# Peptides against a protein of PDB entry 3S8F, part 264

Target 1, 157 residues: chain A of PDB entry 3S8F
Amino acid sequence: VLTLFVAVPSLMTAFTVAASLEFAGRLRGGRGLFGWIRALPWDNPAFVAPVLGLLGFIPGGAGGIVNASFTLDYVVHNTAWVPGHFHLQVASLVTLTAMGSLYWLLPNLTGKPISDAQRRLGLAVVWLWFLGMMIMAVGLHWAGLLNVPRRAYIAQV
Target 2, 166 residues: chain B of PDB entry 3S8F
Amino acid sequence: DEHKAHKAILAYEKGWLAFSLAMLFVFIALIAYTLATHTAGVIPAGKLERVDPTTVRQEGPWADPAQAVVQTGPNQYTVYVLAFAFGYQPNPIEVPQGAEIVFKITSPDVIHGFHVEGTNINVEVLPGEVSTVRYTFKRPGEYRIICNQYCGLGHQNMFGTIVVKE

## One batch from the design tools (peptide; made by RFdiffusion4, then SolubleMPNN)

Design b2_p25_6_s4 (from b2_p25_6, 13 letters changed)
Fold by OpenDDE base, seed 2:
Parts: C-alpha cells; structure tokens; sequence
Structure b2_p25_6_s4 (fold): chain B 157 residues (1-157), chain C 166 residues (1-166), chain A 25 residues (1-25)
C-alpha cells in the first residue's frame, strides 16, 4: 500500500519533470514532437546525469509494482531480482542525481566553471555509469527470474 | 506565449493527477480483494503460528533434530527445521520421494533464509514465527538449502541438505 | 502545443504501469 501510495507523487513528478524538460527544450529552440530533446544541454554532465538517472528509474518503478505484488513476490523475493531493482533505483537514479548535483555544485562553490576536459570526462563517466548499470540491472533481473538467490555466492543455475 | 504554455501544462497535469489517483485506487482495491478472498495464498495475520525463540531449542518439536521428521500420514510428513547461525537442523533432512512434506521452519536467533535449490521453496525465517511450506519432491536426490538473508559473519557458509530417498 | 512530447511520454508510462498492473493481478 505504501509503495503504491508513493507511486502517485512519483508519477506526478515524472510529468512535471518531463514537462519542464520539454518546455526548456522548446525555449532553447527545439521544435516538433522530439526536437526539444535535442535542444536540451546534453553537453553538460550536470544535466545528463540526472536525466539518465530518471530513465533508469522508469523500469525500476515498474519493478516496484512487481515487488509490491503479493503474487509476484513469491517469484522475486530474495532473488537477484531485488538487487536489480535496487541498483536501478539507488545506483542509477540517486547516484546519477548526486553526480549531476556535484557537477553543478563544485563550480558554484569554487566560483569557477569546470574546464572543457573536465566536462568531457564528466560526460564519459555518467554515460558509462548508466550503461554499466543498465547491463547489470538486466542481468540481475534475468538471474532473479531464474531463481538465483540474492546474498549467496552460489546458485544452481 | 509562456502563459499559454503554462495553461496547457496545468490542464494536462490535472489529467495526469486524476489518472494517477485512479490507478492508486484500483491497486488498493485489488489488494483488498486479494486479502479478502485469499486468492494469492496470503496467510491471514491472525493465523500466524508463533513460537518462543528463546525456548525453541530446549522444548517442542524443534528441540530434537532426531525427531524433526514426523510422519503424519501414509504419505505425509512434517519436518521441523531450525535455521540458526549458521546452519540448519536437521542436516541432512531425509524425506521420501513422492511424499507430501510440510516444512515448519523457525529460528532461535536472527532472521535467516530458507531457499531450496531446484524447488520453489523460498521463505524468510523469523525468530518467533513459524514459516510453513508444503512441497512434494518428485525426484530423488540431494537438494541444497541456501540462506539468502544476511545473518552474520558466517552467512555465506550457511547451507543445508535435503535428501530425498526412493 | 508545448507539451506534446510529454503527453506521449506519459502515455508510454501509463502503458508500462498498466501492464505491470495486469501482471500483478
């Protein structure tokens, strides 16, 4: 019940964030159904990181509904599925948001912008992080469905 | 320009809110239905079997591992299993092939897992509560029990075995 | 319309979560 209750404000946040992104993109000159996406500042790791986190959060949120299911819990409980969900929610959304926040915070605290090299490195970091997290998450969910237990270094499969 | 954009966003936001709330109520209704009809095999809270973890080792059906396997019918057994730091008792658990086995699992210390490889048996074991699992082993052989709930420094080595005999 | 893309995205999310609902039932 609590999970589902929290889903409401989360879904509202999803709309608000998406709308804000679209509005921002359109203000930046993006046009059409998808042109606003390209107009967003994809060259800024402080922007890219949280957005990638949100993208990872979508399947994680769907998995949250699964995990909250009485029936499906019999399948996924204490399997690798659960850490797969966690890594999407925490290691993707929360971590990438923290990374993005850091890329914004440090320049503001120091009063100096990050160098171009630092910016490029930051972009590489967040994209590689996201890629790795998606691979791991898919693997963990897959293993979980095969009844691979969590918190165990051995499995029959 | 910006004003009309905000107006549109607000209108659709209200729609999304309504949708989200509707989904919530549907989910709640489904949960209520599931609990009311027990369609998902949910054990009512009032029927939860409880034991005293401080005495479970000294008295009762879990006290003697040699008496843990109890035949309750011609082809029915109840197995009283203790999950403890760090292992299971009895170990091995010996049961006949094709028999209906009711596992009654509890813990004298901390929360453990009871995951039997090759089966769909996968439950958490809480001190003070009895986990009940019914299963029939169709194939003879050895089935490994794995603890899938972190329970301390020896967690990774906490294994048991179910031996299914013909 | 300033939120056409968002609306499409929301439709996608609705589909995702409703599909999960079907699995939960």
Amino acid sequence: as target 1 above (157 residues)
Amino acid sequence: as target 2 above (166 residues)
Amino acid sequence: DYVDGTLLFMAFLAFVYLSQFALVF
Scores: peptide ipSAE 0.472, ipTM 0.806, DockQ to the pose 0.601
Fold by OpenDDE base, seed 4:
Parts: structure tokens; sequence; C-alpha cells
Structure b2_p25_6_s4 (fold): chain B 157 residues (1-157), chain C 166 residues (1-166), chain A 25 residues (1-25)
């Protein structure tokens, strides 16, 4: 029930975040409807990680509305669907944001910039994490719709 | 120029916030209406049925697994099921094919799950509360019951069986 | 415009979430 109340405020926040990204991209020379996206610092894992987290958060948030529904709960409750939602919210947004924060924080704490190799490794980590998480999340949601239970090591189908 | 950009963004933000707030109130109203009238797809919860979990094993319809399956009509049965740490009673549950089965499920100890494979039966089982599920098995055979709610150290081994007879 | 992309994105999100809201009723 509370998720339903949070959904709209989340959309309000989404505007601010998206607008900030577009503004930043345009300041970096991006033009047109989508050119600002390419202008964003995709070579910085501190940027890429939380953005990928946000992308995962979109379907997760939509699923949150489903999970909070009295009627739809009969379909998804205690199935693999629920863990799928968790992995989009916690293991995607929260985790990737934390990863991104570390890529910013560690250089500042140590006073040493990250090397190019570390930067590239960081990019690989966050992209692989995101892609793997998306695959797993889709699989879990699909399994949930097929009535695969959560918290069980064995299931039909 | 930057100031103009910020001003424009703020204007759109205010508009979006206003729209979002309006939508929030609309949906709150719709939810409230739906809950109040039980219309628009809300499945009404049955009457809350309570039992004493401390005595459910000693007295009442759950006390004797041999008497757990009760015929209530020509093709209707009520099955009184206990979910406990760590199993189900009776086990197996034997019911006829094609009969309307009403499961009355409760727990004497902690919260459990009652998930029947091959069916849409999937409910939480709370001590002190009776969960009611109605189902008709169209195919004979064995259906596994899985506990899908963590209930302790033996949770992973908590299974039951429903045997549907021709 | 300063937020054209954002507006398009928000339209998409609105569609997604409104669709989900419709399912709960």
Amino acid sequence: as target 1 above (157 residues)
Amino acid sequence: as target 2 above (166 residues)
Amino acid sequence: DYVDGTLLFMAFLAFVYLSQFALVF
C-alpha cells in the first residue's frame, strides 16, 4: 500500500534527476533531443554506475506497484517474482550507487586519482554487474510468473 | 544563459510536481473508493476465522489427521490442514478427482507457507488464523506442497503431498 | 529546449507507471 503512495513522488524525483543529467550533458556540448546523452561522462564509473542503477530502478519501481497490489499479490506473492524485484531495487540501484560512490570517494580519501586501468576495470565491473543483474531479474520475474516459489530449492517447472 | 536554463528547468519542474501531486490525489481517491466499495477487481477477504494455536493439536477439526478430510457434499470436501515445523498434516492428503476441495489451513507454531505445485494455491499460514483456499483438481496424481515462507532450520525440508484419486 | 529529452523520458515513465496503476484496479 505504501508503495502506491511512493510511486508518484518517485516520478517527481525522476524529473529532477533526468533534468540534471540533460543539463549536464548539454553543458558538456551535447545538442539535440538525444545528443546530450552521448555527451555525459560515460568513461567515468562513478557516473555510469548510479545511472545504470537508475535504469534498473525503472522496471523495479513499476514492479513495486504490482507487488503492493492486493489483487496481483495472488499471482506474484512468495514466487520468484519477488526476489526479482529485490534484485532490481537493492542489488541494482542501491548496489550500483554504492559502487559509484566508491569510485568517487576513494580517490578523494586517498588523494590519488584512479589509474586508467582501474577506470577501465571499474567500467567493466559496473556494466557486467548491470547486465548480469538484468538477466537475472528478468529470469526471476519470468520464473515467478510460472509459479516458481521463492525460498525453495526445488520447484516444478 | 545558464540562469535562463535554470529558470526554465524550474518552471517545468514545478509543472511536473503539480501534475504529479494531482495524480497522487487521484490515485489515492481511486484506491480509497475501491477499498470502500470492494469493486473494481478487489477480491474480498472472507470472514476472519481465528483458532487458538496452543490447542489446535489437541481439540477441534485439526486434531486428528485421520478425520482431516470431511465430506461436506456429494462432490465437496473440506480438508483441515496443519502446517507445522516441519511438515504438513495430514500427509498425504487424499482427495477425489473433480471434487471441490476447501482447504482450511492453520499453524500451531510459526508462520508457514502452503504452495501446491501445479496449482494456483499459494497462501501464508499464520498461527491463530485459518487460511481458506478452494480448489478443484481436474487431473489425478500427486501434487507437492512446498513451504515458501521461512519457518526455521528445517524449512528447506518441509514438504507435503496431495494425492488426487480417480 | 533545455529539457526536451527529459520531457520525453518523463512521458515514457508516466506511461509505464500509469499502466501499472491501471492493473491494480
Scores: peptide ipSAE 0.467, ipTM 0.826, DockQ to the pose 0.535
Fold by OpenDDE base, seed 5:
Structure b2_p25_6_s4 (fold): chain B 157 residues (1-157), chain C 166 residues (1-166), chain A 25 residues (1-25)
Amino acid sequence: as target 1 above (157 residues)
Amino acid sequence: as target 2 above (166 residues)
Amino acid sequence: DYVDGTLLFMAFLAFVYLSQFALVF
């Protein structure tokens, strides 16, 4: 029940963020159904990080419904599936949002903008983190479906 | 143009809110229905049964590991299993191939897990509550029991074995 | 139209999450 209660504000946030991104992209000159996406500031790690986090949060949210299902939870409960879900929600969305926040916060605290080299490095870090998290999440979910136990150092498979 | 866009977004937001709320209520209704009908998941579970964790080791069907496996029918057995810090009793659990096994699992101390490799048996074991799992082993051999709920310093070494005889 | 992409995204989300409900019961 609690899982679904958090789903409502999450879905509303998804709408708000999507609408704001499209609006901003179109204001930046993007046109067409997807042209607004390209118009967004993908050269800024402070922007890219939380957006990637949100993308990872989508399948994680769907997984939350699975975890809250009596029938499906029998399959996934206390398996590697659960850590996979957590890593999408926490290590993807929360962590990437935190990383993005730092890319914004530190320049503001120091009063100095980041260098171009630092910006490029930041982008690399964020994208590599996202890629790694997606690989890990897929692996954990897959392992969970194969009945690999949670909180165990050994598995039959 | 910008103002028109904002108005459109607000209108769609209201619709999305209504959808989200409707989805919430439908899901809650489904949960309520499954709870009301006591529909179990993949593995059928018995009715809620409670025991005193402070005396379960001294008296009752869990007290003697030598009598833990009880034949209840021609091809039916009940196995009374204790999950404790840090192991399982009896260990090994010996059952015949092809028989319907009803596991009655409880704990005398803290919460443990009961995950049998090679099967879909995966339940949490709570002190004071009896977990009931029904399963039929079709293949003979050894099946490892894994504790998948942190229970203390020895959690990582908490294993058991089910031996299925031909 | 400033909402075309958003609407498509919402349709996608609705499909994803409603499909999960079909699996619940």
Scores: peptide ipSAE 0.510, ipTM 0.839, DockQ to the pose 0.574
Fold by OpenDDE base, seed 3:
Structure b2_p25_6_s4 (fold): chain B 157 residues (1-157), chain C 166 residues (1-166), chain A 25 residues (1-25)
Amino acid sequence: as target 1 above (157 residues)
Amino acid sequence: as target 2 above (166 residues)
Amino acid sequence: DYVDGTLLFMAFLAFVYLSQFALVF
């Protein structure tokens, strides 16, 4: 029962983050229902990384409800489904947020701004990471539904 | 303009907070209802059966692998299985095709997994508790048991076999 | 119209979560 209380701060955080992004986009000249998205700084890996992490976190959060379900847990518990969930939550959101933080922090700490080449490389890294994580996560969830066990190197399928 | 925006955001935030709390209470009520009425496919929890993990190897139904498979009816069997570091006992487990099998699984040492490939049998085995799983094998053959809960250095090699005979 | 996009997003999120809860009960 207490686990379900986590949904409250999570939903509120989602609202706050989304509202902050929309506000920022509108301040940058974005207009309309979706124009604020385009106005966000998509050329900055320090911004793109955590945003992609958030996108991956949404289905992961939905999966959290499944994992906490006593009925559906019978299906997914200790299968590849669970690692799939973790890769969305930790390897996507947390990792990409850390990467994004470093793209901002290191230049500021060293006093040396990143070059344009480094910026482009950073963008490539975070997008490729996100793509890889999504592919892996879908695969793991799919495998989990096929009853592939976690913590095992072998499976019948 | 910024002040107006902040006020609007705060108002909507409060609204969503209220919605979230209301939703939470509704779902708690639904959980309580499903648990109380055993609806929505909820399998009622059986009686908690406990054993002493320190003596389970010396006495009781798990002590002798040769007596692990017990016929309890014309087409019903109970199999007393030990999951231990690092294997299963008995191994192989031999059962007839089409019979209703009740697995009584426990551990003398640490937490293990009992995942039977090709079936929906997937339970954690806790020392001091007996896990009960009921299953009927429709097809003859060999079914691999996999430990899907980390249990030590030999975890990755911990396998068992169920042999279903015609 | 300061948070119209956010409201739409939250409506979507609510739908997703409600759908998940419907599956577990």
Scores: peptide ipSAE 0.457, ipTM 0.830, DockQ to the pose 0.569

Design b2_p25_7_s1
Fold by OpenDDE base, seed 1:
Structure b2_p25_7_s1 (fold): chain B 157 residues (1-157), chain C 166 residues (1-166), chain A 25 residues (1-25)
Amino acid sequence: as target 1 above (157 residues)
Amino acid sequence: as target 2 above (166 residues)
Amino acid sequence: DLVLLVHNASVAMLLAMLLDIAQIF
């Protein structure tokens, strides 16, 4: 039980970011319970990428709590479940945040804005990355529940 | 007004903080529910037992593969298994169908995995420690043992077999 | 086939990554 309290700081951080997004959306004219989401700058890959990373981090974080459980980890440990968790945390949140940061950093360093073509391509890339990550993560978690071992070239099913 | 903006941000943060704490309790509740409704997923483990990895091949219950399977009761067996680079001993492990099997697994060299296909047996094997897993095979046949912890150059080829006899 | 699904997803992600890098230059 004490181990699960490690999730508190992480959740606090995650939902503080969510609070910031809500505030930003409302400042941009969003109203109502969900209208603030639509008001966010979804046309900017520097924004979209890290937000998609956060969305992938949600199931990953929930899975992390499960993985921290002594009894439940006994079932999923060293199965394909674990790589599924890693890819949500690292290849989703961290990687997408890094990708998104480039769309902010490079224009600022060069003093030149990205072209509309680059912007559109960037949006397509980060959405495609997110989609691929979700497919892979679901597949790995599913395989793990079917007792497919980690670090093996063979599988029972 | 900067002051008004700060107050607004604080209000949103407080709301989302409350939500985060609520979600923590939801996760704990889900874990508790899963454990209460799913009893077959967890295999009973024994007490912590230590062994000297430098002598385990020379003396003791793991030293002779021919004596690795010990009958401890009418329908109860203890199997002393070594996981080593790169295989398992004994191989094959022969046990009767329907018997309660207590696997006592250790390693003389490095950390290995002990994953038995078709079962929920999945433990790490550490040098100096004895992993204890209790299982009853309901179906006869061959069960493959897979190493799921990287243990060196031959890791990908490290397999064993459990033969369950009728 | 879960292996095939994971493989295809990985290939798609790799292509996305390469495109992302390429467009920066």
Scores: peptide ipSAE 0.021, ipTM 0.749, DockQ to the pose 0.029
Fold by OpenDDE base, seed 5:
Structure b2_p25_7_s1 (fold): chain B 157 residues (1-157), chain C 166 residues (1-166), chain A 25 residues (1-25)
Amino acid sequence: as target 1 above (157 residues)
Amino acid sequence: as target 2 above (166 residues)
Amino acid sequence: DLVLLVHNASVAMLLAMLLDIAQIF
């Protein structure tokens, strides 16, 4: 009940951010149902990182509802599913947002803008992190559904 | 201008809020669907039962591992299991194939896990509480019990065995 | 298998993190 209560404002916040992104994309010339996405500044790691974090947070949030369900939690509780959920929430959204924030914060603190090389490397790193996180998360969730326990170094499968 | 931008933002926000609400209902529906189609995956817990963890080793049905398996019917058994730092008793747990087994699991010390590989038996064991799980082993053989709740320095080596005999 | 996949993904993620930290300075 408590988790579901928190889920509602979290979803509202997430989709409010999405609304802001859509508006920004349309202001940048994006047209149609999906054209606004292409118009967003995908060349900026400070933008890309938190957006990728949000994308990872979506299945994590859905998983949170599953974990909060008493009956469904019986299937996934104390399995590899749980750390999979944690990694989507913390290591995806929070960590990617933090990583992206550094590309804004540090240049402002040092007074030096990031170079083009740093920008390109940042994009590569953020995308690589996201890809790795998705692979790890899928693996952990899949293992959890196969009843692989958490906090154990051995498994039947 | 500022007014035009504000109005546009509000329109998009309303749309996405509506989508958010719709997704909430989708998730609820998904939960309901899962419950309806996967009821066999849930092992219902028994009524809340308490025990004194300070005396459970000395008196009562958990005190003697040799008497832990109790036949309660022609094809029904109750097994009184202790999860402790760092192991299970009795170990091994011997039960017949095809019998309905009621596990009564408790702990004399700290919280442990009771996860039986090859089954959907997966419960946390709290000192002072008795976890009740009902299961029928259809296949003979050995089933490993794994502690999946951190319980101290020996946690990673805390294993038990259920032997299902023909 | 899944363990190897998760392991390799984790290593890649750690390397990405280190590169991210290193390049920003």
Scores: peptide ipSAE 0.023, ipTM 0.710, DockQ to the pose 0.030
Fold by OpenDDE base, seed 4:
Structure b2_p25_7_s1 (fold): chain B 157 residues (1-157), chain C 166 residues (1-166), chain A 25 residues (1-25)
Amino acid sequence: as target 1 above (157 residues)
Amino acid sequence: as target 2 above (166 residues)
Amino acid sequence: DLVLLVHNASVAMLLAMLLDIAQIF
């Protein structure tokens, strides 16, 4: 039971980011309960990438709670579930954040702004990455629930 | 205005904090619901039990694979299993259908996995520690044991078999 | 085959990542 409270710091960290996003969206003219989301700069890959990473991190965090549960961990431990969790945490959040950071960093380091074509391509790539990662992660979690073992080249399914 | 911005951010933070706490309770509730509706047929049993991995092959209940399956009561058995680089002992493990089986699993060398296909049996096996799992095989047949914890060069070939007899 | 599926998906994503990095130069 107490193990579940490990999630509290993570949730508290997440809400500050969410609050910042809401504030930013409202400053950009978004109104209402969800209008601020639409007002965010979805045309900027430096913004979109890390936000998509955060979105992937949500189910990953939920999985973290499951993994931390003694009884539930017995079911999912050393199954494909665990790699699924990792891909949401690392390959989604960290990787997409890195991608977003590069869209900011490299133009500044080179002194060359990204072209509109590069911007559009970047948006396409990060969205496709996110989609692919979600498909893979869902598949791994599903396989894990079907008791597909981790670190084995064969399975009963 | 910086002051207005700070106040607005604080308000949003409070809202999201409340949401986060609500989500925590939702997760707890979902876990509770899952546990209540989906009980696992395999449960860890017993207290933390320790064993000397350096002597486990020489003395004690794991030393003789011919004595690994012990009847402890009517339709109740204890099976003493070694996971080692790179296999399981005894192999095959023969148990009767419908019997309550208590697996006592340990390792003489490194950490291994004990994953039984077709079951919810999935535990790590640590040298010096005895893993205890209780299970009842309802269906006869062969169940493959897979090592799902990397244990060395032969890890990928480390398999065992449980034979459940009618 | 899940292994093949995961492998192919991983390769595709890695390629996408490389393209993303490359295109901004």
Scores: peptide ipSAE 0.020, ipTM 0.733, DockQ to the pose 0.029
Fold by OpenDDE base, seed 2:
Structure b2_p25_7_s1 (fold): chain B 157 residues (1-157), chain C 166 residues (1-166), chain A 25 residues (1-25)
Amino acid sequence: as target 1 above (157 residues)
Amino acid sequence: as target 2 above (166 residues)
Amino acid sequence: DLVLLVHNASVAMLLAMLLDIAQIF
C-alpha cells in the first residue's frame, strides 16, 4: 500500500515535468518525437543541472520503490545499496538542483550576467558531477546487491 | 497565454504517462529478478514480537548465553542472540550443519545490525523488538556476524562468529 | 480526466495506507 501511494504521485510528477520540458522544447522550435530535446537550452547550466538531477532521480526513485517494498527491502536494507540510493537522491538531484538554482539566482541578485567562461565552466562542472555520481551510484547499488554491508569497512566480496 | 500553455502541456501528458508506466513495469521486472536471485536460503518470520529491553539480560531466553542454543526438534534449533554495544552473544554461536536454525535476535541497548557473511541473513535489530530469521547452513565453517547499523564508537569492531559444525 | 483519475487514485491509496497504519495501533 505504501509503495503504491508513493509511486503514483511520483509518476505523476515525473510525466508532468517531462511534459513541461517537451512543451518548452517545442516552443523553442523542436519538432518530431525527439527534436524538442535538442531544442532545450543545453548551453545554460541553470537548466542542465536540474535536468541532470532529474535524470539521476529516475533510478533513485526506482530504488525508493525497492526500499519501500517489504520483500525487497530485506535484500537491500543496510547494504551499500542504500548509500547508492541516497547519492542519487541527495548528491544528484538535490545538489544539482541547488547548483542550477545558483546559476539563476546569483546573476539575478547581483544584476550581473554570468560570463561565457563561467557558463562553460559551469556546464563542465555539472556534467562531470553527474557522470561521477552515476558511476558511484551504480557501483554502490551493485555492491549492495552483492551483499556488501553498509557502515562497515569489511566486504565479503 | 497561461491558458494556452496549460492546454498545450496537457496534450503531452498521455504519452509521457504511458512511458512512465512502461518504465515502472521495467523496474518491477528488475525487482522481481533481484528478488528471485537473492532470497534463497533465508525465510524471514515477518511477525511482530516484543520484549522488554531493560530486563532481557536478566530474565528470559536471552539471559544466559549458555542456554541460547535450544534444540526444538530433530535437526531444528532456535538461537537467542543478543546484539549489544559492542558485540554479540553467544559468541561464538555453534550450530550443526544442515539444521534448520531460527535466530531470535534482540538488543538490550541501541539499534544494531545482524549481517552474516556468506549468507543473505541481514536484519536490523531494535531494542524492544525481536527479529526472527530462519536459515539452514549447508556448509560447515565459520561465518562472521557484522553490525551494519551505527551503534556508537565501537561500531566498526562489533563482530560475532557462527561456527557451523559437521 | 486523466489527471483527475490519478489524483483520485492517489487519495484512495493514501486512505488505504492510513487504514493499514491505524490497524497496527
Scores: peptide ipSAE 0.005, ipTM 0.684, DockQ to the pose 0.023

